# Ledger of designs, part 9: peptides against a protein of PDB entry 5CWW

Target 1, 194 residues: chain A of PDB entry 5CWW
Amino acid sequence: VPKLQGPFDFDLNPEDEQDDEVELKDIYVIGEKPRVADLMRGEEEELEMMKEDQHNGLSLNIICLLSTSGQVKICLDIDGVEAQWLPPRSKNKRLFAPPPEPPSLLTFQTFDTLKPAEVTPDGWPMFSEDATSPYSFYVTHPAGITYISLTPWVFRLESELQSDSEAGTEFRIDLLAKGQGSERDRIFTQTRTQ

## One batch from the design tools (peptide; aimed at target 1 E21)

Design b1_p11_5_s2 (made by RFdiffusion4, then SolubleMPNN; from b1_p11_5, 7 letters changed)
Fold by OpenDDE base, seed 5:
Structure b1_p11_5_s2 (fold): chain B 194 residues (1-194), chain A 11 residues (1-11)
Amino acid sequence: as target 1 above (194 residues)
Amino acid sequence: STQLFITGPIK
């Protein structure tokens, strides 16, 4: 049986502290790039060909959260949250292990996909994948469809994570977060037939 | 602090 995971603590940027209670409607998870080296244990020839493709993804899970208002939060799983299962009913309740500190999700970006006038209290926006890219997706709402791409920063972030320079990593990540954000394009707007 | 509860395993 899958274990309920959480709570996840959000490391919110100070700018996002004002939104205490956001009603979430959907979640979209972009899994970390599989370590090809770990999967291809024994196929050395294919490993060499795939080394050229090392530039093809982020080594972190990305958690996208979508609110009723059409707000998207892009969160990074820095701690590497793995799927947990309920421990087998082994009798030894280690009763007193302090609950592991809840894994933290780093809020990397927050943005809106809807105009204030398009927000409805019963709105149910949803994510849908882009078949052409793992780092692109759509937000569908009755008011319209928004294309989102994380490609402007994902590869730069991966380069920073792979850099041997621990010094200034936090600063560089903050610059990436504040820099070129996710691409957002409203590809469809529902015309209100009056 | 905003807390998220996920009812299923993150895979």
Scores: peptide ipSAE 0.035, ipTM 0.556, DockQ to the pose 0.512
OpenDDE base, seeds 1, 2, 3, 4: peptide ipSAE 0.034, 0.034, 0.028, 0.033; ipTM 0.565, 0.559, 0.478, 0.565

Design b1_p11_5_s3 (made by RFdiffusion4, then SolubleMPNN; from b1_p11_5, 7 letters changed)
Fold by OpenDDE base, seed 1:
Structure b1_p11_5_s3 (fold): chain B 194 residues (1-194), chain A 11 residues (1-11)
Amino acid sequence: as target 1 above (194 residues)
Amino acid sequence: MTELFFTGPIK
């Protein structure tokens, strides 16, 4: 039987710690890049032909959270989510294993897709995928549509994660988080027909 | 506190 995973602890930026009451309306998950080497275990000859595609993506899951206000939180799953199974009902309860620490989600970026005047209490903003890129999506709200792209940082983050130099990785990731954020383009604005 | 729960992909 699959085990429900969570709760997840959110490592929030200090600026986001006050948002404990944000009503979420939608969730969008971008999976980690496929580990082609693990999938093609035993097909080493075909693996050499596909090496060019192995570099295209992030080795972490990205969790996008969307609030009623049109605020998007981009979270990174640093610990990784593997399918967990309920242990078989064996009589030997390891009665003394401490509960596993809850997995954490690192809040990488927070941004608004709606202006305060566009926010409605009954607003239900939603994610929709972009067919052209797994790292791009749309936020649709009655006030309009916003295109979002994570491409400005996702490949740079991957390059840092794959770097053999552990020294200063945290600092470089922090610089990426503070650097060029996600691209945001309001591609459609609903004209309020008075 | 919003609790987020995931069901990992059933492989």
Scores: peptide ipSAE 0.023, ipTM 0.435, DockQ to the pose 0.569
OpenDDE base, seeds 2, 3, 4, 5: peptide ipSAE 0.023, 0.018, 0.022, 0.022; ipTM 0.432, 0.355, 0.438, 0.422

Design b1_p11_5_s4 (made by RFdiffusion4, then SolubleMPNN; from b1_p11_5, 8 letters changed)
Fold by OpenDDE base, seed 4:
Structure b1_p11_5_s4 (fold): chain B 194 residues (1-194), chain A 11 residues (1-11)
Amino acid sequence: as target 1 above (194 residues)
Amino acid sequence: MTQLFFTGPIK
């Protein structure tokens, strides 16, 4: 049985701290790139053919949060939250370990998919996957559909994370966050039938 | 402070 994970603490940008009461409606998680080397342990010949695809992902989990207002927050799991399973019903309550500190999520980008005039109290925005890319998805709302792609920065971020130079990594990541953000395209707009 | 909880493996 999967274990409930969390709470997660959000490291919010000071600009995002003003939204104390963002009601979240949906969550979309993009897993870290599969460690194909760990999966193909003992199949080294087949691993060489898959090396081209191994370079095509982020080594961090991405957590996308969607608010009632249609605001999307893109968060990075820097701590590397692994999937946890409930231990089998074996008796050893370690009754005295302090609870681990909650893992933190770094807010990488925040953006709106809806105009203020499109936000409705009964609006239920939802994520949906893109079949063509693991780093692309749609936000569907009664007012329309917005395509989102993380591709512009995901591979650059991975390149920075894999760099042997720890010096200035934080600065380079901050430049990536402030640089070319996620692509956003409004692919459908619902015409208000008067 | 918003707390996130999820149930399931990150797939």
Scores: peptide ipSAE 0.041, ipTM 0.523, DockQ to the pose 0.606
OpenDDE base, seeds 1, 2, 3, 5: peptide ipSAE 0.041, 0.040, 0.041, 0.025; ipTM 0.519, 0.512, 0.505, 0.457

Design b1_p11_6 (made by RFdiffusion4; failed a check: the pose's geometry)
Pose (drawn by RFdiffusion4):
Structure b1_p11_6 (pose): chain A 174 residues (1-35, 56-194), chain P 11 residues (1-11)
Amino acid sequence: VPKLQGPFDFDLNPEDEQDDEVELKDIYVIGEKPRNGLSLNIICLLSTSGQVKICLDIDGVEAQWLPPRSKNKRLFAPPPEPPSLLTFQTFDTLKPAEVTPDGWPMFSEDATSPYSFYVTHPAGITYISLTPWVFRLESELQSDSEAGTEFRIDLLAKGQGSERDRIFTQTRTQ
Amino acid sequence: SREEYLAEREA
């Protein structure tokens, strides 16, 4: 039985989130690829409101177990800092009028790319993609350049990143 | 804005 890791702290998490934004209904994870895609796990979170949050596993989740009984507790040991994810982007997929209080939006994988996926909700269906943004970040991580890292990363963070388009809307039908 | 969006949510 491995150690339960969490609750993960969301670094740079949006402040003043509403109840239907904090409440989660689905989770979709794009695993890191071997060193074609991003060498980081991407954790996608779907709220009741239809809000989607894209998080990056900067620290890297790895194998962990609780300590053996052989280990003696040390008083001057530092408290274990909670695990962390980096909130890269957060965006709505539903208008306020489309949000149902007990709605169950769902993630679905795209057959052609793991970096594209769908959100399904009684209000409609939405296509989402993280490309080419995830490729740009990976190229910078593999950069052969001596300098310019902070400069290039600043442009990437200023980039709009993921793209999202509604493909279907259900009208007056719950 | 965010405040307009929350107002629509409370309505």

Design b1_p11_6_s2 (made by RFdiffusion4, then SolubleMPNN; from b1_p11_6, 6 letters changed)
Fold by OpenDDE base, seed 5:
Structure b1_p11_6_s2 (fold): chain B 194 residues (1-194), chain A 11 residues (1-11)
Amino acid sequence: as target 1 above (194 residues)
Amino acid sequence: SREERRELLEE
C-alpha cells in the first residue's frame, strides 16, 4: 500500500516576503531526467545515442504551484522525495525510528501571471504542458493564457548539480535564483466585448 | 522582489 506523503515544508527564498495565505488551485510536476546509464545497463550502443538526444534535463524534481490570483511558485525537490510504502504489518515492535524529518521543498522563484484587475474570486487558473519542451508550460485563466519557460536557468542549475561537491549546493541554488528568472509571455488576452 | 515582478506585468 502506498504511504501518504507530506506535509512538505516550504523553504522560502529570504527575499520572498511572507506571502499571505495563498489559496492553491493547481500543481504541475516536472520529473527529474531519467538516469539512462542506470536504466540501460548492458546496451552501450543505444546509451550513446540517447545521451545526444537527451536534452540534459534537471536531475531534481520541479514542483510548480498555482494560486487563485495567478501566482506561480517554482519549487525544487533538493532532498529527492522518493515513493514510500507502508511497512508490512510485522508483529515485531521495531523501535519507532524517530519520524524522518519532513521533506523540504526549496522555493526557487515566485511570479504573477495575472494583473490585479484580472484577478477574480471565482478564478480557476490551470497548468497545461507544452508538448515541445518538458521545461515549458502554460497557465490558462479566463482573462488570458501565459507561456512559461524554465529553460533560462534549468540547464545552468544542472551543471552546478553535476559538480562533485555536495557541500554548498543550497548556496549555489540561491545564487542562481537571484540571477536570470523564468521566461514569461502573455500569448493571449481575452477581450471583454462591451 | 514580488512587487517588482508585479510591476513588470503592468508595463
Scores: peptide ipSAE 0.069, ipTM 0.733, DockQ to the pose 0.115
OpenDDE base, seeds 1, 2, 3, 4: peptide ipSAE 0.058, 0.069, 0.056, 0.053; ipTM 0.730, 0.733, 0.730, 0.726; seed 2 fails the geometry check

Design b1_p11_6_s3 (made by RFdiffusion4, then SolubleMPNN; from b1_p11_6 with Y5K E8A; failed a check: the pose's geometry)
Amino acid sequence: SREEKLAAREA

Design b1_p11_6_s4 (made by RFdiffusion4, then SolubleMPNN; from b1_p11_6, 4 letters changed; failed a check: the pose's geometry)
Amino acid sequence: SREEKRALRAA

Design b1_p11_7 (made by RFdiffusion4)
Pose (drawn by RFdiffusion4):
Structure b1_p11_7 (pose): chain A 174 residues (1-35, 56-194), chain P 11 residues (1-11)
Amino acid sequence: VPKLQGPFDFDLNPEDEQDDEVELKDIYVIGEKPRNGLSLNIICLLSTSGQVKICLDIDGVEAQWLPPRSKNKRLFAPPPEPPSLLTFQTFDTLKPAEVTPDGWPMFSEDATSPYSFYVTHPAGITYISLTPWVFRLESELQSDSEAGTEFRIDLLAKGQGSERDRIFTQTRTQ
Amino acid sequence: SLSDEIFEHIT
């Protein structure tokens, strides 16, 4: 039995989130690829409101177990800092009028690319893609350049990143 | 809570 890791702290998490934004209904994870895509896990979170949150696993989740009984507790040991994910982007997929209080929006994988996926909800369906943004970040991680890292990263963070388009809307039908 | 299960989806 491996150690239960969490609750993960969301670095740069949006402040003043509403109840239907904090409450989660679905999770979709795009695993890191071997060193074609991003060498990082991408943790996608779907709220009751239809809000989608894209998080990056900067630290890297790895194998962990609780300590053996052989280990003696040390008083002057530092407290274990909680595990962390970097909140890259957060965006709505529903208008306020489309949000149902007990709605169950769902993730669905795209057959052609793991970096694209769908959100389904009684209000409609939404296509989402993280490309090419995830490729740009991976290229910078593999960059052969001596300098310019902070400069290039600043442009990438200023980039709009993921793209999202509604493909279907259900009208006056719950 | 579903937030407590994020690690399960990662692994």

Design b1_p11_7_s1 (made by RFdiffusion4, then SolubleMPNN; from b1_p11_7, 4 letters changed)
Fold by OpenDDE base, seed 5:
Structure b1_p11_7_s1 (fold): chain B 194 residues (1-194), chain A 11 residues (1-11)
Amino acid sequence: as target 1 above (194 residues)
Amino acid sequence: SLLDKIYEAIT
């Protein structure tokens, strides 16, 4: 049986203004690319073919959170949270190990997909996958559909994670953090028929 | 900062 994980601590989460309880409505997870090299020890030829076709995605999990207001938070799993399973019902009194420190998620970016006038209390925005790209997705709301792509920064971040050279890393990461974040495009807007 | 946290994760 899968173990429930959480709560997660959010590093660098902007102080939610006290009055707006950000009600989360949906979660979208982009899993890290498996280290194919670690899984396929001995099948070098298949490894080379898979490396070419697998546009090198990020080696970190990405967790996207969506609020009722259409706010998207893009979080990075820097701690490497792995799937956990409940231990088999062995009767052994597990000594209450102190609860492990909650894993942290790094808030990379926060942005809105809706205009203030489009936000409704009964709105239920949802994520949907883009079948053409693992790092692109849609936010669907009754007011409209927004395309989001993480491709502007994901591959650059991965190149830094894989680089053995500390030289200039700080500068390149600063450019990533200050640069153009995720692509966002409103592809559909529902016209209110008066 | 975000920079510091990303740097800590890489390094």
Scores: peptide ipSAE 0.213, ipTM 0.847, DockQ to the pose 0.038
OpenDDE base, seeds 1, 2, 3, 4: peptide ipSAE 0.209, 0.209, 0.206, 0.194; ipTM 0.845, 0.845, 0.843, 0.835

Design b1_p11_7_s2 (made by RFdiffusion4, then SolubleMPNN; from b1_p11_7, 6 letters changed)
Fold by OpenDDE base, seed 2:
Structure b1_p11_7_s2 (fold): chain B 194 residues (1-194), chain A 11 residues (1-11)
Amino acid sequence: as target 1 above (194 residues)
Amino acid sequence: SLLDQIQDAIR
């Protein structure tokens, strides 16, 4: 039986800690790259073909959050949240295990997809996938459609996660955090028929 | 850890 997971702690940037209860409307999850090497133990030839076709995705889960106002938060699962199951009805309930620390999500980036004049109280923006890339998606709102791509940073971050060299890592990570974020392009705007 | 460095760089 699946276990209910949560609450999740959000490490929000202190500047985003505005007490304004951001009303979330949608969630979009990009799973970590599959560990095909662990699944295909013994099939070296298929492993090489799959390594080439393994679009070198991020080894972390990405959780995107969308508010009523069209604000997107890109969060990284740094703790490696896995599917939890209810413990089997084994009699030894360690009833007094301290509650596990809640899993933390790191807010990597926050940005808006709507102009202030496009925000409506009853707005219901939604995520949708891009069939061409797992690291690209759309935000659809009655005012328009915004394309988003995480590709400018995801592959660089993965390169750092897989790097055995500590030399210059701090500098490269600082550039990733402060540098150019996700691509954002408004591909459609709904013309208000007067 | 590298993750700690990312967290520190974003803060």
Scores: peptide ipSAE 0.304, ipTM 0.878, DockQ to the pose 0.034
OpenDDE base, seeds 1, 3, 4, 5: peptide ipSAE 0.302, 0.298, 0.302, 0.301; ipTM 0.876, 0.875, 0.877, 0.876

Design b1_p11_7_s3 (made by RFdiffusion4, then SolubleMPNN; from b1_p11_7, 6 letters changed)
Fold by OpenDDE base, seed 1:
Structure b1_p11_7_s3 (fold): chain B 194 residues (1-194), chain A 11 residues (1-11)
Amino acid sequence: as target 1 above (194 residues)
Amino acid sequence: SLLDQIYNAIR
């Protein structure tokens, strides 16, 4: 039986300037890149082909949160949250280990997909995947559809995570954090039929 | 850690 996980702590959560608890409507999880070396153990030739695909993705899980207002929050799983299962019903009262500290999510980016005039109290924005990239997705709202891509930073971040050299890493990470964020493109806008 | 650097850069 799967174990319920959470709550999660959000590090660097921008103080939602609005005192109102941001009502979350959807969640989208981008899993970490598969450990190709672990999956292809014994298939060296296929492993080499998969290593040459330079864009295998990020070694961290990404958690995207979507509010009623169309705000997207991009969070990085820095603790490596894994799926947990309820322990088998062994009759032995093993002393409940103290609950582990809640896992932390690093809020990497927050942005809006809707204009203030497009926000409705009954709005129900939703995530949907992009079949062309695991690091791209859509936010669908009655007012319109927004394409989001994390590709501008994800692969650069992965390169830093896998770098054996500390030289210039701090500078490049600073540029990643302060620089160009996720791509955002409104691909459809619902015209109000007057 | 690199993660600490990311954390500090976002802050």
Scores: peptide ipSAE 0.297, ipTM 0.882, DockQ to the pose 0.032
OpenDDE base, seeds 2, 3, 4, 5: peptide ipSAE 0.294, 0.292, 0.295, 0.294; ipTM 0.882, 0.881, 0.881, 0.881

Design b1_p11_7_s4 (made by RFdiffusion4, then SolubleMPNN; from b1_p11_7, 5 letters changed)
Fold by OpenDDE base, seed 5:
Structure b1_p11_7_s4 (fold): chain B 194 residues (1-194), chain A 11 residues (1-11)
Amino acid sequence: as target 1 above (194 residues)
Amino acid sequence: SLLDRIYDAIT
């Protein structure tokens, strides 16, 4: 049985401290790329083919949060939260180890998918996947549908995570952090019939 | 770490 995980601590950007209590409506998780090197021990040719795929993805989990207002928060799992399973019902009362420190999620980007006039108190926006890319998704609300893609920065971030060179890394990371490079496109808008 | 540098750049 999967173990319930959390709570998570959110390391929010200081600008987000002014956000009132955001009512969350949905969550979208993009898992880290598989550790192919560990899985394919002995199949070097397939490993090389998978390494050459420029679309291998990020070695960090991405957690996207969606509010009633259509605000999206994109969080990075820096601590590397792994799937946990409930121990089998063996009766050994292992002493309550102190609860591990809650894992931290780093808020990488926050943006809106709705205009202020489109926000409704009963709104229930939802995520849906894009079948063409694991790093692209849609936000659906009664007012419209927004396409989102993380591809502009995800692969660049992965390249920095895999680079042994410290030269220029700080500069490139600063550009990633400040660039807010997620693609956002409103693909459908519901016309209010008068 | 590199992760610390990412954290520092975003926060």
Scores: peptide ipSAE 0.215, ipTM 0.841, DockQ to the pose 0.033
OpenDDE base, seeds 1, 2, 3, 4: peptide ipSAE 0.209, 0.212, 0.209, 0.207; ipTM 0.839, 0.842, 0.839, 0.838

Design b1_p11_8 (made by RFdiffusion4)
Pose (drawn by RFdiffusion4):
Structure b1_p11_8 (pose): chain A 174 residues (1-35, 56-194), chain P 11 residues (1-11)
Amino acid sequence: VPKLQGPFDFDLNPEDEQDDEVELKDIYVIGEKPRNGLSLNIICLLSTSGQVKICLDIDGVEAQWLPPRSKNKRLFAPPPEPPSLLTFQTFDTLKPAEVTPDGWPMFSEDATSPYSFYVTHPAGITYISLTPWVFRLESELQSDSEAGTEFRIDLLAKGQGSERDRIFTQTRTQ
Amino acid sequence: REHRAPGHALL
């Protein structure tokens, strides 16, 4: 039995989130690829409101177990800092009028690319893609350049990143 | 709601 890791702290998490934004209904993870895509796990979170949150596993989740009984507790040991994810982007997929209080939006994988996926909800369906943004970040991680890292990263963070488009809307039908 | 990470966070 491996150690239960969490609750993960969301670095740069949006402040003043509403109840239907904090409450999660689905999770979709795009695993890191071997060193074609991003060498990082991408953790996608779907709230009751239809809010989608794209998080990056900067630290890297790895194999962990609780300590053996052979280990003696040390008083002057530092407290274990909680595990962390970097909140890259957060965006709505529903208008306020489309949010149902007990709605169950769902993630679905795209057959052609793991970096594209769908959100389904009684209010409609939404296509989402993280490309080419995830490729741009990977190229920078593999950059052969001696300098310019902070400069290039600043442009990428200013980039709009993921793209989203509604493909279907259900009207007056719950 | 719309939110994004700054450049220094990707370093």

Design b1_p11_8_s1 (made by RFdiffusion4, then SolubleMPNN; from b1_p11_8 with R1M H8S)
Fold by OpenDDE base, seed 4:
Structure b1_p11_8_s1 (fold): chain B 194 residues (1-194), chain A 11 residues (1-11)
Amino acid sequence: as target 1 above (194 residues)
Amino acid sequence: MEHRAPGSALL
């Protein structure tokens, strides 16, 4: 029987620690790139035909959080979410093993999809997938629709994660986070008909 | 557009 994932600890940026009262409305998860080599173990001839598509993704899970305010928080699962199974019903051992430390989510980017005047206390913004890209999605709110693409940084982050150079990796990731952010386009605005 | 019901992700 699969175990529920979580709890997760959020490594918030100190600038985001002031928002301890942010009511979350939706969660969107982009899975890690499939390890097709592990999946196609024994089908080496079919692996050669798929090699061009296999290189295009992030080796980390991305967790997007959406608040009532329309703020999007992009978190990275650095530790990786392993599929946890409920322990087999072996009749012997309440070993009080301390619970494992909760996995941490690194906050990579935070940004707003709504203007302050568009935020309503009863607002329910939601994520929706882009059918054309695994690294793109929409935020839908009664005030409008915002397109978001993570493509500008996802492949650069993957290149840094695959680099054999441990030295300055944190600094390069911080430069990526502070650099070219996610693309954001307000594709629709609901005109309040008075 | 299928309205995904707000799933409370009880993580």
Scores: peptide ipSAE 0.007, ipTM 0.345, DockQ to the pose 0.032
OpenDDE base, seeds 1, 2, 3, 5: peptide ipSAE 0.006, 0.005, 0.006, 0.006; ipTM 0.327, 0.329, 0.318, 0.335

Design b1_p11_8_s2 (made by RFdiffusion4, then SolubleMPNN; from b1_p11_8, 3 letters changed)
Fold by OpenDDE base, seed 4:
Structure b1_p11_8_s2 (fold): chain B 194 residues (1-194), chain A 11 residues (1-11)
Amino acid sequence: as target 1 above (194 residues)
Amino acid sequence: MFHRAPGSALL
């Protein structure tokens, strides 16, 4: 039986620590790029044809959190979440192993999809996938629809993660986080019919 | 594989 993932600890930026009361409405998970080499072990001829598509993704899981306010938090799973299985019902030993430390999620980017005047208590914002890109999605709210693309930074982050240069990796990732953020386009606005 | 979970999913 698969075990539920979590709990997760959020490593929040000190500027985001004041939002401890943010009611989450939706979660969107972008999985790590498939290790096609591990999946196609024994199909070496088909691996050569797929090599071009295999390089086009992030080696980390991305967890997007959506609040009632329409705020999106983009979190990175740096520790990596392995699929956990419930131990077989073997009758022997509650070994009091301390629970493993919860995996930490690094908050990479926070941004609003709604104006303060568009936020409603009954608002239920939701994620929706983009059929054209694994790194793009929509936020749908009663006030409108916002397109979001992570493409501007995802491939640059992957290039940094693959770099053999441990020295200054943290600084380069911090520059990526502070640099060109996610693209955000308001593709639809609901006209309040008075 | 992309998973959408409603925010009421007990993590």
Scores: peptide ipSAE 0.007, ipTM 0.373, DockQ to the pose 0.037
OpenDDE base, seeds 1, 2, 3, 5: peptide ipSAE 0.006, 0.006, 0.000, 0.006; ipTM 0.357, 0.365, 0.338, 0.356

Design b1_p11_8_s3 (made by RFdiffusion4, then SolubleMPNN; from b1_p11_8, 3 letters changed)
Fold by OpenDDE base, seed 1:
Structure b1_p11_8_s3 (fold): chain B 194 residues (1-194), chain A 11 residues (1-11)
Amino acid sequence: as target 1 above (194 residues)
Amino acid sequence: MSHRAPGKALL
C-alpha cells in the first residue's frame, strides 16, 4: 500500500515567515526529468537515439502551491521524494526507530497572480497545465487567467546542479532565485459587466 | 510528468 507523502517541512524565505496561516487551494507538481539512462540500462543502442531529449529538464521536482489570494509559491524538492510504502505488518515492531525526518521543500520564489482588489475570500484559484511546456502553467481565477513560465530559470538551475563544482553551488542557486524570476502574463481579465 | 492535486491545506 502506498504511504502518503509528507508532512513536508518548508524552508521559507524570511519574507514568507510572516504567512503562518496561508490557505492553500491547489497544488501543482512538475516531476524531475526522467533518468532515461537508468531506465534504458541494457538498451544502449536505443538510448543513443534518445540522447537529444534527455537534456531538456530539471533534475529536481518542483512543487507549486496556490493560495486563496492567488499567491504562488514555487518550492524545490532538494531531498528527492521516493515512493514510500507502508511497512508490511511484521511482528517485529522496530518500536524504537526514530521516525524519518520529514523531507524539506526549499521555497525558491513567491509571487502574486491577482491584484489585491481581485482577491475574494471565497476565491478558488486553480492550476492548469500548458500542453506546450512542462515548465509552464496557468492560474485560473474568476477575475482572470495568468500564464506562468519557469523556463527563465529552470535550465540555468539544472546547469548549476550538473556542475562538477560543489563549491559555491548554494550561492549560485541563491543568485538564480534573486535573479530572473518566473515569467508572468495576464492573458485574460474578466471585465465586470456593469 | 506533471500532476495536479486539488486540495485545501493550511500552511
Scores: peptide ipSAE 0.007, ipTM 0.347, DockQ to the pose 0.039
OpenDDE base, seeds 2, 3, 4, 5: peptide ipSAE 0.000, 0.000, 0.007, 0.000; ipTM 0.331, 0.329, 0.347, 0.318

Design b1_p11_8_s4 (made by RFdiffusion4, then SolubleMPNN; from b1_p11_8, 3 letters changed)
Fold by OpenDDE base, seed 1:
Structure b1_p11_8_s4 (fold): chain B 194 residues (1-194), chain A 11 residues (1-11)
Amino acid sequence: as target 1 above (194 residues)
Amino acid sequence: MYHRAPGSALL
């Protein structure tokens, strides 16, 4: 029987630790790039033809959280989520294995898609996919539609994760987080017809 | 693979 994923521990930025209970309205997950080399193990001739596409994507899952306020939180799954299975109902309970530590989600970026005057208590903002990019999506709210692209940092983050130099990787990732954030464009605004 | 889960959760 598959195990439910979670709970997840959120590694929150100190700025986000002060946020009161945020009501989430939607969750959007961008999966890690497929490990084509692991999938095509034994089909090495076909793998050579597909090498050009192997460079396109992040080796981490991205979890986007959307609040009632239209705040988007971009989290990175650093630990990686493997398919967990409930242990077989064997009579030998390892009664003393500590529960596995919950997987950690690193908060990479937080940003608003709505103006304070556009926020409504009954607002239900939603994610929708972009057909042109796995790292782009829309936030739809009654006040309008915001386009979001993670492209400005995703490929740079991947290049850092694939670097053989462990030295200063954390510092370079922190510079990426503080650097060029996600692109945000308000592509539609609902005019209140008075 | 993209997954969307509509839901209300408290953080």
Scores: peptide ipSAE 0.008, ipTM 0.378, DockQ to the pose 0.038
OpenDDE base, seeds 2, 3, 4, 5: peptide ipSAE 0.007, 0.008, 0.008, 0.000; ipTM 0.381, 0.380, 0.382, 0.276

